# Ledger of designs, part 4: peptides against a protein of PDB entry 2XVC

Target 1, 50 residues: chain A of PDB entry 2XVC
Amino acid sequence: ITERELLDYIVNNGGFLDIEHFSKVYGVEKQEVVKLLEALKNKGLIAVES

## One batch from the design tools (peptide; aimed at target 1 L17 K30 I46)

Design b1_p11_4_s1 (made by RFdiffusion4, then SolubleMPNN; from b1_p11_4, 3 letters changed)
Fold by OpenDDE base, seed 1:
Structure b1_p11_4_s1 (fold): chain B 50 residues (1-50), chain A 11 residues (1-11)
Amino acid sequence: as target 1 above (50 residues)
Amino acid sequence: MSDKLKIKVLT
């Protein structure tokens, strides 16, 4: 999965992301999801609220 | 178990 694909998923999911669920459904390692999130955050594209 | 996050998209 790409950063853009993850970003689009988050947008379409109302800003919510369940990493465990996402990992299981899409077959992406949790560590990879976190890595993508950190990249998005570092680029100023997202902020984690809770 | 559930790693649920609320994320603000800044675009």
Scores: peptide ipSAE 0.671, ipTM 0.866, DockQ to the pose 0.685
OpenDDE base, seeds 2, 3, 4, 5: peptide ipSAE 0.670, 0.670, 0.668, 0.669; ipTM 0.866, 0.866, 0.865, 0.864

Design b1_p11_4_s2 (made by RFdiffusion4, then SolubleMPNN; from b1_p11_4 with M3D R6K)
Fold by OpenDDE base, seed 1:
Structure b1_p11_4_s2 (fold): chain B 50 residues (1-50), chain A 11 residues (1-11)
Amino acid sequence: as target 1 above (50 residues)
Amino acid sequence: MSDKLKIKVLV
């Protein structure tokens, strides 16, 4: 999964992301999801609220 | 178990 794909998923999911669920459904390692999130955050594209 | 996050998209 790409950063853009993850970003689009988050947008379409109302800003919510369940990493465990996402990992299981899409077959992406949790560590990879976190890595993508950190990249998005570092680029100023997202902020984790809770 | 569930790692649910609320994310603000800034784009």
Scores: peptide ipSAE 0.674, ipTM 0.869, DockQ to the pose 0.683
OpenDDE base, seeds 2, 3, 4, 5: peptide ipSAE 0.673, 0.674, 0.671, 0.674; ipTM 0.869, 0.870, 0.867, 0.867

Design b1_p11_4_s3 (made by RFdiffusion4, then SolubleMPNN; from b1_p11_4 with S2A M3D)
Fold by OpenDDE base, seed 1:
Parts: C-alpha cells; structure tokens; sequence
Structure b1_p11_4_s3 (fold): chain B 50 residues (1-50), chain A 11 residues (1-11)
C-alpha cells in the first residue's frame, strides 16, 4: 500500500482508521500502517487526533 | 499508538 492509497482510504472512511482492522482486512502489517501514517503526518497531510 | 484513530486530513 502507498501513502496515497492509505490517505484515500482514510478520507473515504470519514477520517477514521482502525489499524488492527485495516491490517487484517488488507493484509498490511500494523507497523507498515504506522510508518505510512507517520510519513503523512510529517508531510503535513494529516493530523492524528487520538 | 492506539489501534482506533481519528485522523484529520489537511489536504
């Protein structure tokens, strides 16, 4: 999964992301999801609110 | 990090 694909998923999911659920459904390691989130955050594209 | 997150998209 790419940063853009994850960003699009978040947008389409109303701004909510369940990392555990996402990992199981899409077969992406939780660590990879977190890595992508950190990249998006560091680029100023998202803010993690919890 | 919590598994369930609220994300604000800034784009």
Amino acid sequence: as target 1 above (50 residues)
Amino acid sequence: MADKLRIKVLV
Scores: peptide ipSAE 0.672, ipTM 0.867, DockQ to the pose 0.932
OpenDDE base, seeds 2, 3, 4, 5: peptide ipSAE 0.670, 0.671, 0.671, 0.671; ipTM 0.866, 0.866, 0.867, 0.868

Design b1_p11_4_s4 (made by RFdiffusion4, then SolubleMPNN; from b1_p11_4 with M3D)
Fold by OpenDDE base, seed 3:
Structure b1_p11_4_s4 (fold): chain B 50 residues (1-50), chain A 11 residues (1-11)
Amino acid sequence: as target 1 above (50 residues)
Amino acid sequence: MSDKLRIKVLV
Protein backbone atom coordinates (compact mmCIF):
# COMPACT_ATOMS: atom_id res chain seq x y z
CA ILE B 1 0.00 0.00 0.00
CA THR B 2 1.15 3.53 -0.81
CA GLU B 3 0.79 6.76 1.11
CA ARG B 4 -1.75 7.94 -1.45
CA GLU B 5 -3.82 4.78 -1.10
CA LEU B 6 -3.91 5.13 2.67
CA LEU B 7 -4.81 8.80 2.40
CA ASP B 8 -7.64 7.98 0.00
CA TYR B 9 -8.90 5.30 2.36
CA ILE B 10 -8.95 7.74 5.27
CA VAL B 11 -10.85 10.32 3.21
CA ASN B 12 -13.35 7.75 2.01
CA ASN B 13 -13.78 6.46 5.56
CA GLY B 14 -14.80 9.86 6.89
CA GLY B 15 -11.46 10.55 8.51
CA PHE B 16 -11.47 7.50 10.75
CA LEU B 17 -8.89 4.74 10.79
CA ASP B 18 -8.81 1.59 12.87
CA ILE B 19 -5.26 0.33 12.46
CA GLU B 20 -6.02 -3.13 13.81
CA HIS B 21 -9.04 -3.49 11.55
CA PHE B 22 -7.23 -2.10 8.53
CA SER B 23 -4.27 -4.40 9.08
CA LYS B 24 -6.45 -7.49 9.22
CA VAL B 25 -8.70 -6.56 6.31
CA TYR B 26 -5.99 -5.45 3.89
CA GLY B 27 -3.17 -7.70 5.06
CA VAL B 28 -0.83 -4.82 5.86
CA GLU B 29 1.41 -4.97 8.91
CA LYS B 30 0.43 -2.52 11.63
CA GLN B 31 3.98 -1.18 11.61
CA GLU B 32 3.64 -0.37 7.92
CA VAL B 33 0.38 1.48 8.49
CA VAL B 34 2.01 3.53 11.23
CA LYS B 35 4.97 4.26 8.96
CA LEU B 36 2.65 5.55 6.26
CA LEU B 37 0.74 7.69 8.75
CA GLU B 38 3.96 9.22 9.99
CA ALA B 39 4.96 10.02 6.42
CA LEU B 40 1.62 11.69 5.73
CA LYS B 41 1.87 13.66 8.96
CA ASN B 42 5.44 14.77 8.27
CA LYS B 43 4.33 16.04 4.86
CA GLY B 44 1.55 18.07 6.47
CA LEU B 45 -1.19 16.09 4.75
CA ILE B 46 -2.87 14.83 7.92
CA ALA B 47 -3.20 15.55 11.61
CA VAL B 48 -3.75 12.66 13.98
CA GLU B 49 -6.20 13.27 16.80
CA SER B 50 -6.53 11.41 20.12
CA MET A 1 -6.95 -4.35 20.72
CA SER A 2 -8.65 -1.81 18.48
CA ASP A 3 -6.51 1.13 17.37
CA LYS A 4 -9.14 3.66 16.36
CA LEU A 5 -7.88 7.08 15.28
CA ARG A 6 -9.51 10.28 14.10
CA ILE A 7 -7.54 11.75 11.20
CA LYS A 8 -7.91 15.30 9.95
CA VAL A 9 -7.12 15.52 6.25
CA LEU A 10 -5.31 18.75 5.42
CA VAL A 11 -5.05 18.44 1.65
Scores: peptide ipSAE 0.679, ipTM 0.872, DockQ to the pose 0.667
OpenDDE base, seeds 1, 2, 4, 5: peptide ipSAE 0.678, 0.678, 0.678, 0.677; ipTM 0.869, 0.870, 0.868, 0.869

Design b1_p11_5 (made by RFdiffusion4)
Pose (drawn by RFdiffusion4):
Structure b1_p11_5 (pose): chain A 50 residues (1-50), chain P 11 residues (1-11)
Amino acid sequence: as target 1 above (50 residues)
Amino acid sequence: MPMKLHIKVLV
C-alpha cells in the first residue's frame, strides 16, 4: 500500500492503528506498515502516540 | 515498536 492509503486509513479509523490487526486484515507485512509509518512521521504528517 | 498506536494527523 501507499503512504497516502495508510494515512487515509488512519484518519478514517479515528487516528488509530493496530499494526497486528492491520497486517492480518490487509495483508501488509508488519515491517512494511512500520516503514510507511516512519515515512509519514518523518514528513511531519503524523504524530505517533502510545 | 508498539503494536497499537494512537495517531494525530497533522494535515

Design b1_p11_5_s1 (made by RFdiffusion4, then SolubleMPNN; from b1_p11_5, 3 letters changed)
Fold by OpenDDE base, seed 1:
Formats: sequence, structure tokens, C-alpha cells
Structure b1_p11_5_s1 (fold): chain B 50 residues (1-50), chain A 11 residues (1-11)
Amino acid sequence: as target 1 above (50 residues)
Amino acid sequence: VPDKLKIKVLV
């Protein structure tokens, strides 16, 4: 999954992301999801609220 | 590893 694909998923899911669920459904390692999130955050594209 | 997150999209 790309950063853009993850970003689009987050948008379409109302900003909610369950990393464990996402990992299982999409077959993406949890560590990779976190890595992509950190990249998005570092680029100023997202903020993790809770 | 975090589980359930609420994320604000800034774009």
C-alpha cells in the first residue's frame, strides 16, 4: 500500500483507523502501516488525534 | 504498536 492509498482510506473511513483490523484485512504489516502514518505526519498531511 | 486511531487529515 502507498501513502496515498492509506491517506485515501483514512479520509473515506471518517478519519478512523484500526491498525490491527486494517493489517488483517489488507494484508499489510502493522509496522508498515505505522511507517506510512509517520511519513504522512512528517509531511504535515495528517495529525493523530487519539 | 497502536491499535485504534483517530486521524485528522490536513489536506
Scores: peptide ipSAE 0.690, ipTM 0.880, DockQ to the pose 0.878
OpenDDE base, seeds 2, 3, 4, 5: peptide ipSAE 0.688, 0.687, 0.686, 0.685; ipTM 0.879, 0.878, 0.877, 0.875

Design b1_p11_5_s2 (made by RFdiffusion4, then SolubleMPNN; from b1_p11_5 with M3E H6K)
Fold by OpenDDE base, seed 2:
Structure b1_p11_5_s2 (fold): chain B 50 residues (1-50), chain A 11 residues (1-11)
Amino acid sequence: as target 1 above (50 residues)
Amino acid sequence: MPEKLKIKVLV
């Protein structure tokens, strides 16, 4: 999965992300999801609120 | 590992 695909998912999901669920559904390792989130955050595209 | 997150999209 790409950063853009993850970003679009987050948008479409109202900003909510369940990493466990996402990992299972999309077959992406949890650490990869976290890596993508960190990239998005570092690019100023997202802020992790909680 | 984080699990359920609330994320603000800034784009």
Scores: peptide ipSAE 0.663, ipTM 0.868, DockQ to the pose 0.875
OpenDDE base, seeds 1, 3, 4, 5: peptide ipSAE 0.662, 0.662, 0.662, 0.661; ipTM 0.866, 0.868, 0.867, 0.867

Design b1_p11_5_s3 (made by RFdiffusion4, then SolubleMPNN; from b1_p11_5, 4 letters changed)
Fold by OpenDDE base, seed 4:
Structure b1_p11_5_s3 (fold): chain B 50 residues (1-50), chain A 11 residues (1-11)
Amino acid sequence: as target 1 above (50 residues)
Amino acid sequence: VADKLKIKVLV
């Protein structure tokens, strides 16, 4: 999955992300999801609120 | 990192 695909998913899901659920459904390792989130955050595209 | 997150999109 690309950063843009993950960003679009987050938008479409109202900003909510369950990493465990996402990993199982999309076949992406949890650490890869976290890596993508950190990239998005470092680019100023997202802020994690919890 | 928690499994369940609330994220603000800034674009």
Scores: peptide ipSAE 0.679, ipTM 0.868, DockQ to the pose 0.927
OpenDDE base, seeds 1, 2, 3, 5: peptide ipSAE 0.679, 0.678, 0.678, 0.679; ipTM 0.864, 0.868, 0.867, 0.867

Design b1_p11_5_s4 (made by RFdiffusion4, then SolubleMPNN; from b1_p11_5, 3 letters changed)
Fold by OpenDDE base, seed 2:
Structure b1_p11_5_s4 (fold): chain B 50 residues (1-50), chain A 11 residues (1-11)
Amino acid sequence: as target 1 above (50 residues)
Amino acid sequence: VPEKLKIKVLV
């Protein structure tokens, strides 16, 4: 999965992300999801609120 | 690793 695909998912899901659920559904390791989130954050594309 | 997150999209 790409950063853009994850970003689009987050947008389409109203900003909510369940990492474990996402991992199971999309077959992406949890650590990879976190890595992608960190990349998005470092690029200023997202902010983790809670 | 937190599980359920709320993300603000800034694009």
Scores: peptide ipSAE 0.680, ipTM 0.872, DockQ to the pose 0.895
OpenDDE base, seeds 1, 3, 4, 5: peptide ipSAE 0.679, 0.680, 0.679, 0.679; ipTM 0.872, 0.873, 0.872, 0.872

Design b1_p11_7 (made by RFdiffusion4)
Pose (drawn by RFdiffusion4):
Structure b1_p11_7 (pose): chain A 50 residues (1-50), chain P 11 residues (1-11)
Amino acid sequence: as target 1 above (50 residues)
Amino acid sequence: TEKLHIKVLKR
């Protein structure tokens, strides 16, 4: 998936992401989800919590 | 943790 897709998903999910659940449902490797989150964070597009 | 709460700063 693209960074845009993950960001759209996060917004539509009320700003929440369960990496384990997301990986299971959408078939994206956990490390790929983490890689996409880091890119979003580093572009200043998201503030990560918890 | 694998459960994250995220604030969107920019689109």

Design b1_p11_8 (made by RFdiffusion4)
Pose (drawn by RFdiffusion4):
Structure b1_p11_8 (pose): chain A 50 residues (1-50), chain P 11 residues (1-11)
Amino acid sequence: as target 1 above (50 residues)
Amino acid sequence: FPMKLRIKSLV
């Protein structure tokens, strides 16, 4: 998936992401989800919590 | 790396 898709998902999910659940449902490797989150974070597009 | 995240969109 693209960074845009993950960001759209996060917004639509009320700003929440369960990586384990997301990987299971959408078939994206956990490390690929983490890689996409880091890119979003580094572009200043998201503030990560917890 | 935490598996449950709360995320604030800054856009």

Design b1_p11_8_s1 (made by RFdiffusion4, then SolubleMPNN; from b1_p11_8, 5 letters changed)
Fold by OpenDDE base, seed 1:
Structure b1_p11_8_s1 (fold): chain B 50 residues (1-50), chain A 11 residues (1-11)
Amino acid sequence: as target 1 above (50 residues)
Amino acid sequence: VPERLKIKPLV
């Protein structure tokens, strides 16, 4: 999964992301999801609120 | 690793 694909998913999911669920459904390692989130955050594309 | 996150897109 790319950063853009993850960003689009987040937007389409109302901003909510269940990492465990996402990992199971999309076959992406949890650490990879976190890595992508960190990249998005560092680029100023997202803010993690909770 | 946190399970459920609320994320605000800034795009």
Scores: peptide ipSAE 0.653, ipTM 0.867, DockQ to the pose 0.903
OpenDDE base, seeds 2, 3, 4, 5: peptide ipSAE 0.652, 0.651, 0.651, 0.652; ipTM 0.865, 0.865, 0.866, 0.866

Design b1_p11_8_s2 (made by RFdiffusion4, then SolubleMPNN; from b1_p11_8, 4 letters changed)
Fold by OpenDDE base, seed 1:
Structure b1_p11_8_s2 (fold): chain B 50 residues (1-50), chain A 11 residues (1-11)
Amino acid sequence: as target 1 above (50 residues)
Amino acid sequence: VPEKLKIKPLV
C-alpha cells in the first residue's frame, strides 16, 4: 500500500482507522501502517487526533 | 503499536 492509498482510505472512512482491522483486511503489517501514517503526518497531510 | 485512531486529513 502507498501513502496515497492509505490517505484515501482514511478520508473515505471518516478519519477512523483501526490498525489491527486494516492490517488483517488488507494484508499490511501493522508497523508498515504506522510507518505510512508517520510519513503522512510529517508531510502535514494528516493530524492524529486520538 | 496503536490500535484505533481518529485521524484528521489536512488535505
Scores: peptide ipSAE 0.671, ipTM 0.876, DockQ to the pose 0.893
OpenDDE base, seeds 2, 3, 4, 5: peptide ipSAE 0.668, 0.670, 0.670, 0.671; ipTM 0.873, 0.875, 0.875, 0.875

Design b1_p11_8_s3 (made by RFdiffusion4, then SolubleMPNN; from b1_p11_8, 4 letters changed)
Fold by OpenDDE base, seed 4:
Structure b1_p11_8_s3 (fold): chain B 50 residues (1-50), chain A 11 residues (1-11)
Amino acid sequence: as target 1 above (50 residues)
Amino acid sequence: VPTKLKIKPLV
């Protein structure tokens, strides 16, 4: 999955992300999801609210 | 790493 694909998913899901669920459904390792989130955050494209 | 997150897109 690309950063853009993850960003689009987040937007389409109202900002909610269940990493465990996402990992299982899309076959992406949890650490890869976190890596992509950190990249998006560092680029100023997202803010993690909790 | 928390399992569930609330994220604000800034695009």
Scores: peptide ipSAE 0.676, ipTM 0.871, DockQ to the pose 0.909
OpenDDE base, seeds 1, 2, 3, 5: peptide ipSAE 0.675, 0.675, 0.675, 0.675; ipTM 0.872, 0.871, 0.872, 0.871

## One batch from the design tools (peptide; aimed at target 1 G15 D18 L45 A47)

Design b1_p12_1_s3 (made by RFdiffusion4, then SolubleMPNN; its pose is not in this set)
Fold by OpenDDE base, seed 3:
Structure b1_p12_1_s3 (fold): chain B 50 residues (1-50), chain A 12 residues (1-12)
Amino acid sequence: as target 1 above (50 residues)
Amino acid sequence: MKLKIKVLKEMP
């Protein structure tokens, strides 16, 4: 999964992301999801609120 | 881990 795909997912999911659920559904390792989130955050594309 | 994320901008 790309950063763009993850960002699009977040948008389409109302800003909510369950890493555990996402990992299971999309077959992406939890560590990879976190890595992508960190990249998005570092690029100023997202802010993690909770 | 459930997160609430604010999207600040979209990718062009």
Scores: peptide ipSAE 0.713, ipTM 0.903, DockQ to the pose 0.896
OpenDDE base, seeds 1, 2, 4, 5: peptide ipSAE 0.711, 0.712, 0.711, 0.712; ipTM 0.903, 0.904, 0.903, 0.903

Design b1_p12_2 (made by RFdiffusion4)
Pose (drawn by RFdiffusion4):
Structure b1_p12_2 (pose): chain A 50 residues (1-50), chain P 12 residues (1-12)
Amino acid sequence: as target 1 above (50 residues)
Amino acid sequence: SSKLHIKVLKPY
């Protein structure tokens, strides 16, 4: 998936992401989700919590 | 943590 898609998902999910659940449902490797989240964070597009 | 709460700061 693209960074845009992950960001759209996060916004539509009320600003929440369960990496384990997301990986299971959408078939994206956990490390790929993490890689996409780092890119979003480094672009200043998201503030990560917890 | 596998469960993250995220604030969107900017549109992509």

Design b1_p12_2_s1 (made by RFdiffusion4, then SolubleMPNN; from b1_p12_2 with S2N H5K P11D)
Fold by OpenDDE base, seed 1:
Structure b1_p12_2_s1 (fold): chain B 50 residues (1-50), chain A 12 residues (1-12)
Amino acid sequence: as target 1 above (50 residues)
Amino acid sequence: SNKLKIKVLKDY
């Protein structure tokens, strides 16, 4: 999954992301999800609220 | 679970 695809997912999911659920559904390791989130954050695309 | 709330600040 790409950063763009993850961002699209987040948008389509109302801003919510369950990392464990996402990992199971999409077959992406949790650490990879975190990596993508950090990339999105570093680019100023997202802020993690909780 | 690791449930997060994420604010989208800008888009591509």
Scores: peptide ipSAE 0.699, ipTM 0.893, DockQ to the pose 0.799
OpenDDE base, seeds 2, 3, 4, 5: peptide ipSAE 0.697, 0.697, 0.699, 0.697; ipTM 0.892, 0.891, 0.892, 0.891

Design b1_p12_2_s2 (made by RFdiffusion4, then SolubleMPNN; from b1_p12_2 with S2D H5K P11E)
Fold by OpenDDE base, seed 3:
Structure b1_p12_2_s2 (fold): chain B 50 residues (1-50), chain A 12 residues (1-12)
Amino acid sequence: as target 1 above (50 residues)
Amino acid sequence: SDKLKIKVLKEY
């Protein structure tokens, strides 16, 4: 999965992301999801609220 | 829980 694909998923999901659920459904390692989130945050595309 | 609430600031 790409950063853009993850961002689109987050947008379409109302800003909610369950990393464990996402990992199981899409077959992406949790650490990879976190890595993508960190990249999105560092680029100023997202902020993690809770 | 691994559930996060994310604020999207901008898009590509």
Scores: peptide ipSAE 0.703, ipTM 0.898, DockQ to the pose 0.841
OpenDDE base, seeds 1, 2, 4, 5: peptide ipSAE 0.703, 0.703, 0.701, 0.702; ipTM 0.898, 0.898, 0.897, 0.898

Design b1_p12_2_s3 (made by RFdiffusion4, then SolubleMPNN; from b1_p12_2 with S2N H5K P11E)
Fold by OpenDDE base, seed 1:
Structure b1_p12_2_s3 (fold): chain B 50 residues (1-50), chain A 12 residues (1-12)
Amino acid sequence: as target 1 above (50 residues)
Amino acid sequence: SNKLKIKVLKEY
């Protein structure tokens, strides 16, 4: 999954992301999801609220 | 689970 695809997922999911659920459903390692989130955050595209 | 709430700040 790409950063853009993850961002689109987040938007379509109302801003919610369950990392464990996402990992299981999409077959993406949790550490990879975190890596993508960090990239999005570093680019100023997202903020993690909780 | 590791459920997060994320705010989208800007678009590509």
Scores: peptide ipSAE 0.688, ipTM 0.887, DockQ to the pose 0.784
OpenDDE base, seeds 2, 3, 4, 5: peptide ipSAE 0.687, 0.688, 0.688, 0.687; ipTM 0.886, 0.888, 0.887, 0.886

Design b1_p12_2_s4 (made by RFdiffusion4, then SolubleMPNN; from b1_p12_2 with S2D H5K P11D)
Fold by OpenDDE base, seed 2:
Structure b1_p12_2_s4 (fold): chain B 50 residues (1-50), chain A 12 residues (1-12)
Amino acid sequence: as target 1 above (50 residues)
Amino acid sequence: SDKLKIKVLKDY
């Protein structure tokens, strides 16, 4: 999964992301999801609120 | 679960 795809997912999911659920459904390692989030954050595209 | 609330700040 790409950063853009993850961002689109987040938008389409109302800003909510369950990392464990996402990992299981899409077959992406949890640490990979976190790394993608970190990349999005570093680019100023997202902020994690809770 | 690892549920997060994420604010989208800008688009590509």
Scores: peptide ipSAE 0.709, ipTM 0.902, DockQ to the pose 0.801
OpenDDE base, seeds 1, 3, 4, 5: peptide ipSAE 0.709, 0.707, 0.707, 0.708; ipTM 0.902, 0.901, 0.901, 0.901

Design b1_p12_3 (made by RFdiffusion4)
Pose (drawn by RFdiffusion4):
Structure b1_p12_3 (pose): chain A 50 residues (1-50), chain P 12 residues (1-12)
Amino acid sequence: as target 1 above (50 residues)
Amino acid sequence: MKLHIKVLKDYP
């Protein structure tokens, strides 16, 4: 998936992401989800919590 | 691994 898609998903999910659940449902490797989140964070597009 | 996330900006 693209960074845009993950960001859209996060916004539509009320700003929440369960990496384990996401990986299971959407078939994206956990490390690929982490990689996409880091790119979004480094671009200043998301503030990560918890 | 559970995260709460704030969106700060639109994606370019």

Design b1_p12_3_s1 (made by RFdiffusion4, then SolubleMPNN; from b1_p12_3 with H4K)
Fold by OpenDDE base, seed 2:
Structure b1_p12_3_s1 (fold): chain B 50 residues (1-50), chain A 12 residues (1-12)
Amino acid sequence: as target 1 above (50 residues)
Amino acid sequence: MKLKIKVLKDYP
């Protein structure tokens, strides 16, 4: 999964992301999801609220 | 882990 795809997923999911669920459903390692989130955050594209 | 994420801008 790409940064763009993850961002689109987040938008389409109302801003909610369950990392455990996402990992299981999409077959992406939790560490990879976190890595992508960190990249998005570093680029100023997202902020984690809770 | 469940997160609430604010999207600040579109992907470049």
Scores: peptide ipSAE 0.702, ipTM 0.896, DockQ to the pose 0.924
OpenDDE base, seeds 1, 3, 4, 5: peptide ipSAE 0.702, 0.701, 0.701, 0.702; ipTM 0.897, 0.896, 0.897, 0.895

Design b1_p12_3_s2 (made by RFdiffusion4, then SolubleMPNN; from b1_p12_3 with H4K K9A D10E)
Fold by OpenDDE base, seed 5:
Structure b1_p12_3_s2 (fold): chain B 50 residues (1-50), chain A 12 residues (1-12)
Amino acid sequence: as target 1 above (50 residues)
Amino acid sequence: MKLKIKVLAEYP
């Protein structure tokens, strides 16, 4: 999974992301998902609200 | 863990 793919997924889901669900469905480690989110945040592309 | 994320821009 790439940063772009994750961002597109988030957009298409109205900003909602269930890390547990995503990890199971796409076979991506939870830590990897968090790492990608941190990268997106550091680039100013997203803000994690809750 | 369910998160709410605000998307600020398209991926470059």
Scores: peptide ipSAE 0.739, ipTM 0.919, DockQ to the pose 0.888
OpenDDE base, seeds 1, 2, 3, 4: peptide ipSAE 0.737, 0.738, 0.738, 0.738; ipTM 0.919, 0.919, 0.919, 0.919

Design b1_p12_3_s3 (made by RFdiffusion4, then SolubleMPNN; from b1_p12_3 with H4K K9A)
Fold by OpenDDE base, seed 3:
Structure b1_p12_3_s3 (fold): chain B 50 residues (1-50), chain A 12 residues (1-12)
Amino acid sequence: as target 1 above (50 residues)
Amino acid sequence: MKLKIKVLADYP
């Protein structure tokens, strides 16, 4: 999964992301999801609110 | 772990 794909998912899901659920559904390691989020954050594309 | 994400911009 790419950063773009994760961002699109977040947008399409109203900004909500359940990492555990996402990991199971898409077969992506939780650590990988977190790394993608951190990349998006570092690029100024997202902010984690809760 | 459930997160709420604010999207600030489109992907470049």
Scores: peptide ipSAE 0.721, ipTM 0.907, DockQ to the pose 0.916
OpenDDE base, seeds 1, 2, 4, 5: peptide ipSAE 0.720, 0.720, 0.720, 0.720; ipTM 0.908, 0.907, 0.907, 0.907

Design b1_p12_3_s4 (made by RFdiffusion4, then SolubleMPNN; from b1_p12_3 with H4R K9A)
Fold by OpenDDE base, seed 3:
Structure b1_p12_3_s4 (fold): chain B 50 residues (1-50), chain A 12 residues (1-12)
Amino acid sequence: as target 1 above (50 residues)
Amino acid sequence: MKLRIKVLADYP
């Protein structure tokens, strides 16, 4: 999965992301999802609210 | 772990 794909998923999911659910459904390691989120955050593309 | 994420911009 790419940063773009994760961002698109978040947008299409109304801004909600369940890391555990996502990991299981898409076969992506939890740590990889977190890494991608951190990248998006560092680029100023997202902010984690809760 | 459920997160609420605010999208600030489209991917460059």
Scores: peptide ipSAE 0.719, ipTM 0.907, DockQ to the pose 0.916
OpenDDE base, seeds 1, 2, 4, 5: peptide ipSAE 0.717, 0.718, 0.719, 0.719; ipTM 0.906, 0.906, 0.906, 0.906

Design b1_p12_4 (made by RFdiffusion4)
Pose (drawn by RFdiffusion4):
Structure b1_p12_4 (pose): chain A 50 residues (1-50), chain P 12 residues (1-12)
Amino acid sequence: as target 1 above (50 residues)
Amino acid sequence: SPPPPVKVKVVS
């Protein structure tokens, strides 16, 4: 998936992401989800919590 | 100016 798709998903999910659940449902490797989150974080597009 | 970042709660 693209960074835009993950960001859209996060916004539509009320600003929440369960990496384990997301990987299971959408078939994206956990490390690929982490990689996409880091790119979003480094672009200043998201503020990660917890 | 760019908008503020989206706050996201991340768990595994």

Design b1_p12_4_s1 (made by RFdiffusion4, then SolubleMPNN; from b1_p12_4 with S1A V11T S12D)
Fold by OpenDDE base, seed 3:
Structure b1_p12_4_s1 (fold): chain B 50 residues (1-50), chain A 12 residues (1-12)
Amino acid sequence: as target 1 above (50 residues)
Amino acid sequence: APPPPVKVKVTD
């Protein structure tokens, strides 16, 4: 999964991301999801609320 | 100016 694909998922999912759920459903390692989130945040594309 | 960041609620 790419950064853009994850961003699109978040938007389409109403701004919510359950890492455990996402990992299980899409077969992406949790570490990879976190890596992508950090990249998105560093680029100013997302703001993690909690 | 660039668009504002997407607000994300992250859970695990």
Scores: peptide ipSAE 0.715, ipTM 0.886, DockQ to the pose 0.940
OpenDDE base, seeds 1, 2, 4, 5: peptide ipSAE 0.714, 0.714, 0.714, 0.713; ipTM 0.885, 0.885, 0.885, 0.885

Design b1_p12_4_s2 (made by RFdiffusion4, then SolubleMPNN; from b1_p12_4, 4 letters changed)
Fold by OpenDDE base, seed 1:
Order: structure tokens, then C-alpha cells, then sequence
Structure b1_p12_4_s2 (fold): chain B 50 residues (1-50), chain A 12 residues (1-12)
């Protein structure tokens, strides 16, 4: 999964991301999801509210 | 100007 794909998912999912659920459904390691989130955040593309 | 960041609620 790419950063853009994750961003698109978040947008299309109403701004919500359940890491555990996403990991299980899409077969992506939780650590990888977190890594992508951190990248998106550091680039100013997302603001984490939790 | 850069676009505003997408607000994300992250849960686990």
C-alpha cells in the first residue's frame, strides 16, 4: 500500500482509520500502517485527532 | 498555500 492509497482510504472512510481492522482486511502489517501515517503526518497531509 | 491536512481519527 502507498501513502496515497492510505490517504484516499481515510478520506473515503470519513476520516476514520481502525488500524487493527485495516490490517486484517487489507493484509497490511500494523507497523506499516503506522509508518505510512507518520509519513503522511510529517508531510502535513493528515492531522491525527486521536 | 498548501491544502489543509485531512483530519484523521485513528483507533486500534
Amino acid sequence: as target 1 above (50 residues)
Amino acid sequence: MAPPPVKVKVTD
Scores: peptide ipSAE 0.703, ipTM 0.879, DockQ to the pose 0.943
OpenDDE base, seeds 2, 3, 4, 5: peptide ipSAE 0.702, 0.702, 0.701, 0.701; ipTM 0.879, 0.879, 0.878, 0.878

Design b1_p12_4_s3 (made by RFdiffusion4, then SolubleMPNN; from b1_p12_4, 4 letters changed)
Fold by OpenDDE base, seed 5:
Structure b1_p12_4_s3 (fold): chain B 50 residues (1-50), chain A 12 residues (1-12)
Amino acid sequence: as target 1 above (50 residues)
Amino acid sequence: APPPPVKVRVTD
């Protein structure tokens, strides 16, 4: 999964992301999801509220 | 001006 794909998922999911759920459903390791989130945050593309 | 960041609530 790419950063853009994760961003699109978040937008389509109403701005919510359950890392455990996403990992299980999409077969992406949790640490990879976190890595992508951190990249998006560092680029100013997302603001993590929780 | 760039668009504002997407607000994300994260759970685990």
Scores: peptide ipSAE 0.706, ipTM 0.884, DockQ to the pose 0.943
OpenDDE base, seeds 1, 2, 3, 4: peptide ipSAE 0.706, 0.706, 0.706, 0.706; ipTM 0.885, 0.885, 0.885, 0.885

Design b1_p12_4_s4 (made by RFdiffusion4, then SolubleMPNN; from b1_p12_4, 4 letters changed)
Fold by OpenDDE base, seed 4:
Structure b1_p12_4_s4 (fold): chain B 50 residues (1-50), chain A 12 residues (1-12)
Amino acid sequence: as target 1 above (50 residues)
Amino acid sequence: SAPPPVRVRVVD
């Protein structure tokens, strides 16, 4: 999965991401999802709440 | 100017 694909998923999911659910459904390691989120955040593309 | 970031709620 690419950063853009994850961003599009988040947008289409109403700005919500359940990492465990996503990992289970799409077969992506939780660590990889977190790594992609960090990249998106550092690029100013997302703002993580809570 | 850059577009605003997408606000994301993350749950584990």
Scores: peptide ipSAE 0.701, ipTM 0.885, DockQ to the pose 0.946
OpenDDE base, seeds 1, 2, 3, 5: peptide ipSAE 0.699, 0.701, 0.700, 0.700; ipTM 0.885, 0.885, 0.886, 0.884

Design b1_p12_5 (made by RFdiffusion4)
Pose (drawn by RFdiffusion4):
Structure b1_p12_5 (pose): chain A 50 residues (1-50), chain P 12 residues (1-12)
Amino acid sequence: as target 1 above (50 residues)
Amino acid sequence: SHKYHIKVLKPY
């Protein structure tokens, strides 16, 4: 998936992401989700919590 | 578990 897609998902999910659940449902490797989250974080597009 | 609450700061 693209960064845009993950960001859209995060916004539509009320700013929440369960990596384990997301990987299971959408078939994206956990490390690929993490990689996409870092790119979003480094672009200043998301503030990560918890 | 890897669960995150995320604030969107800017549109893509």

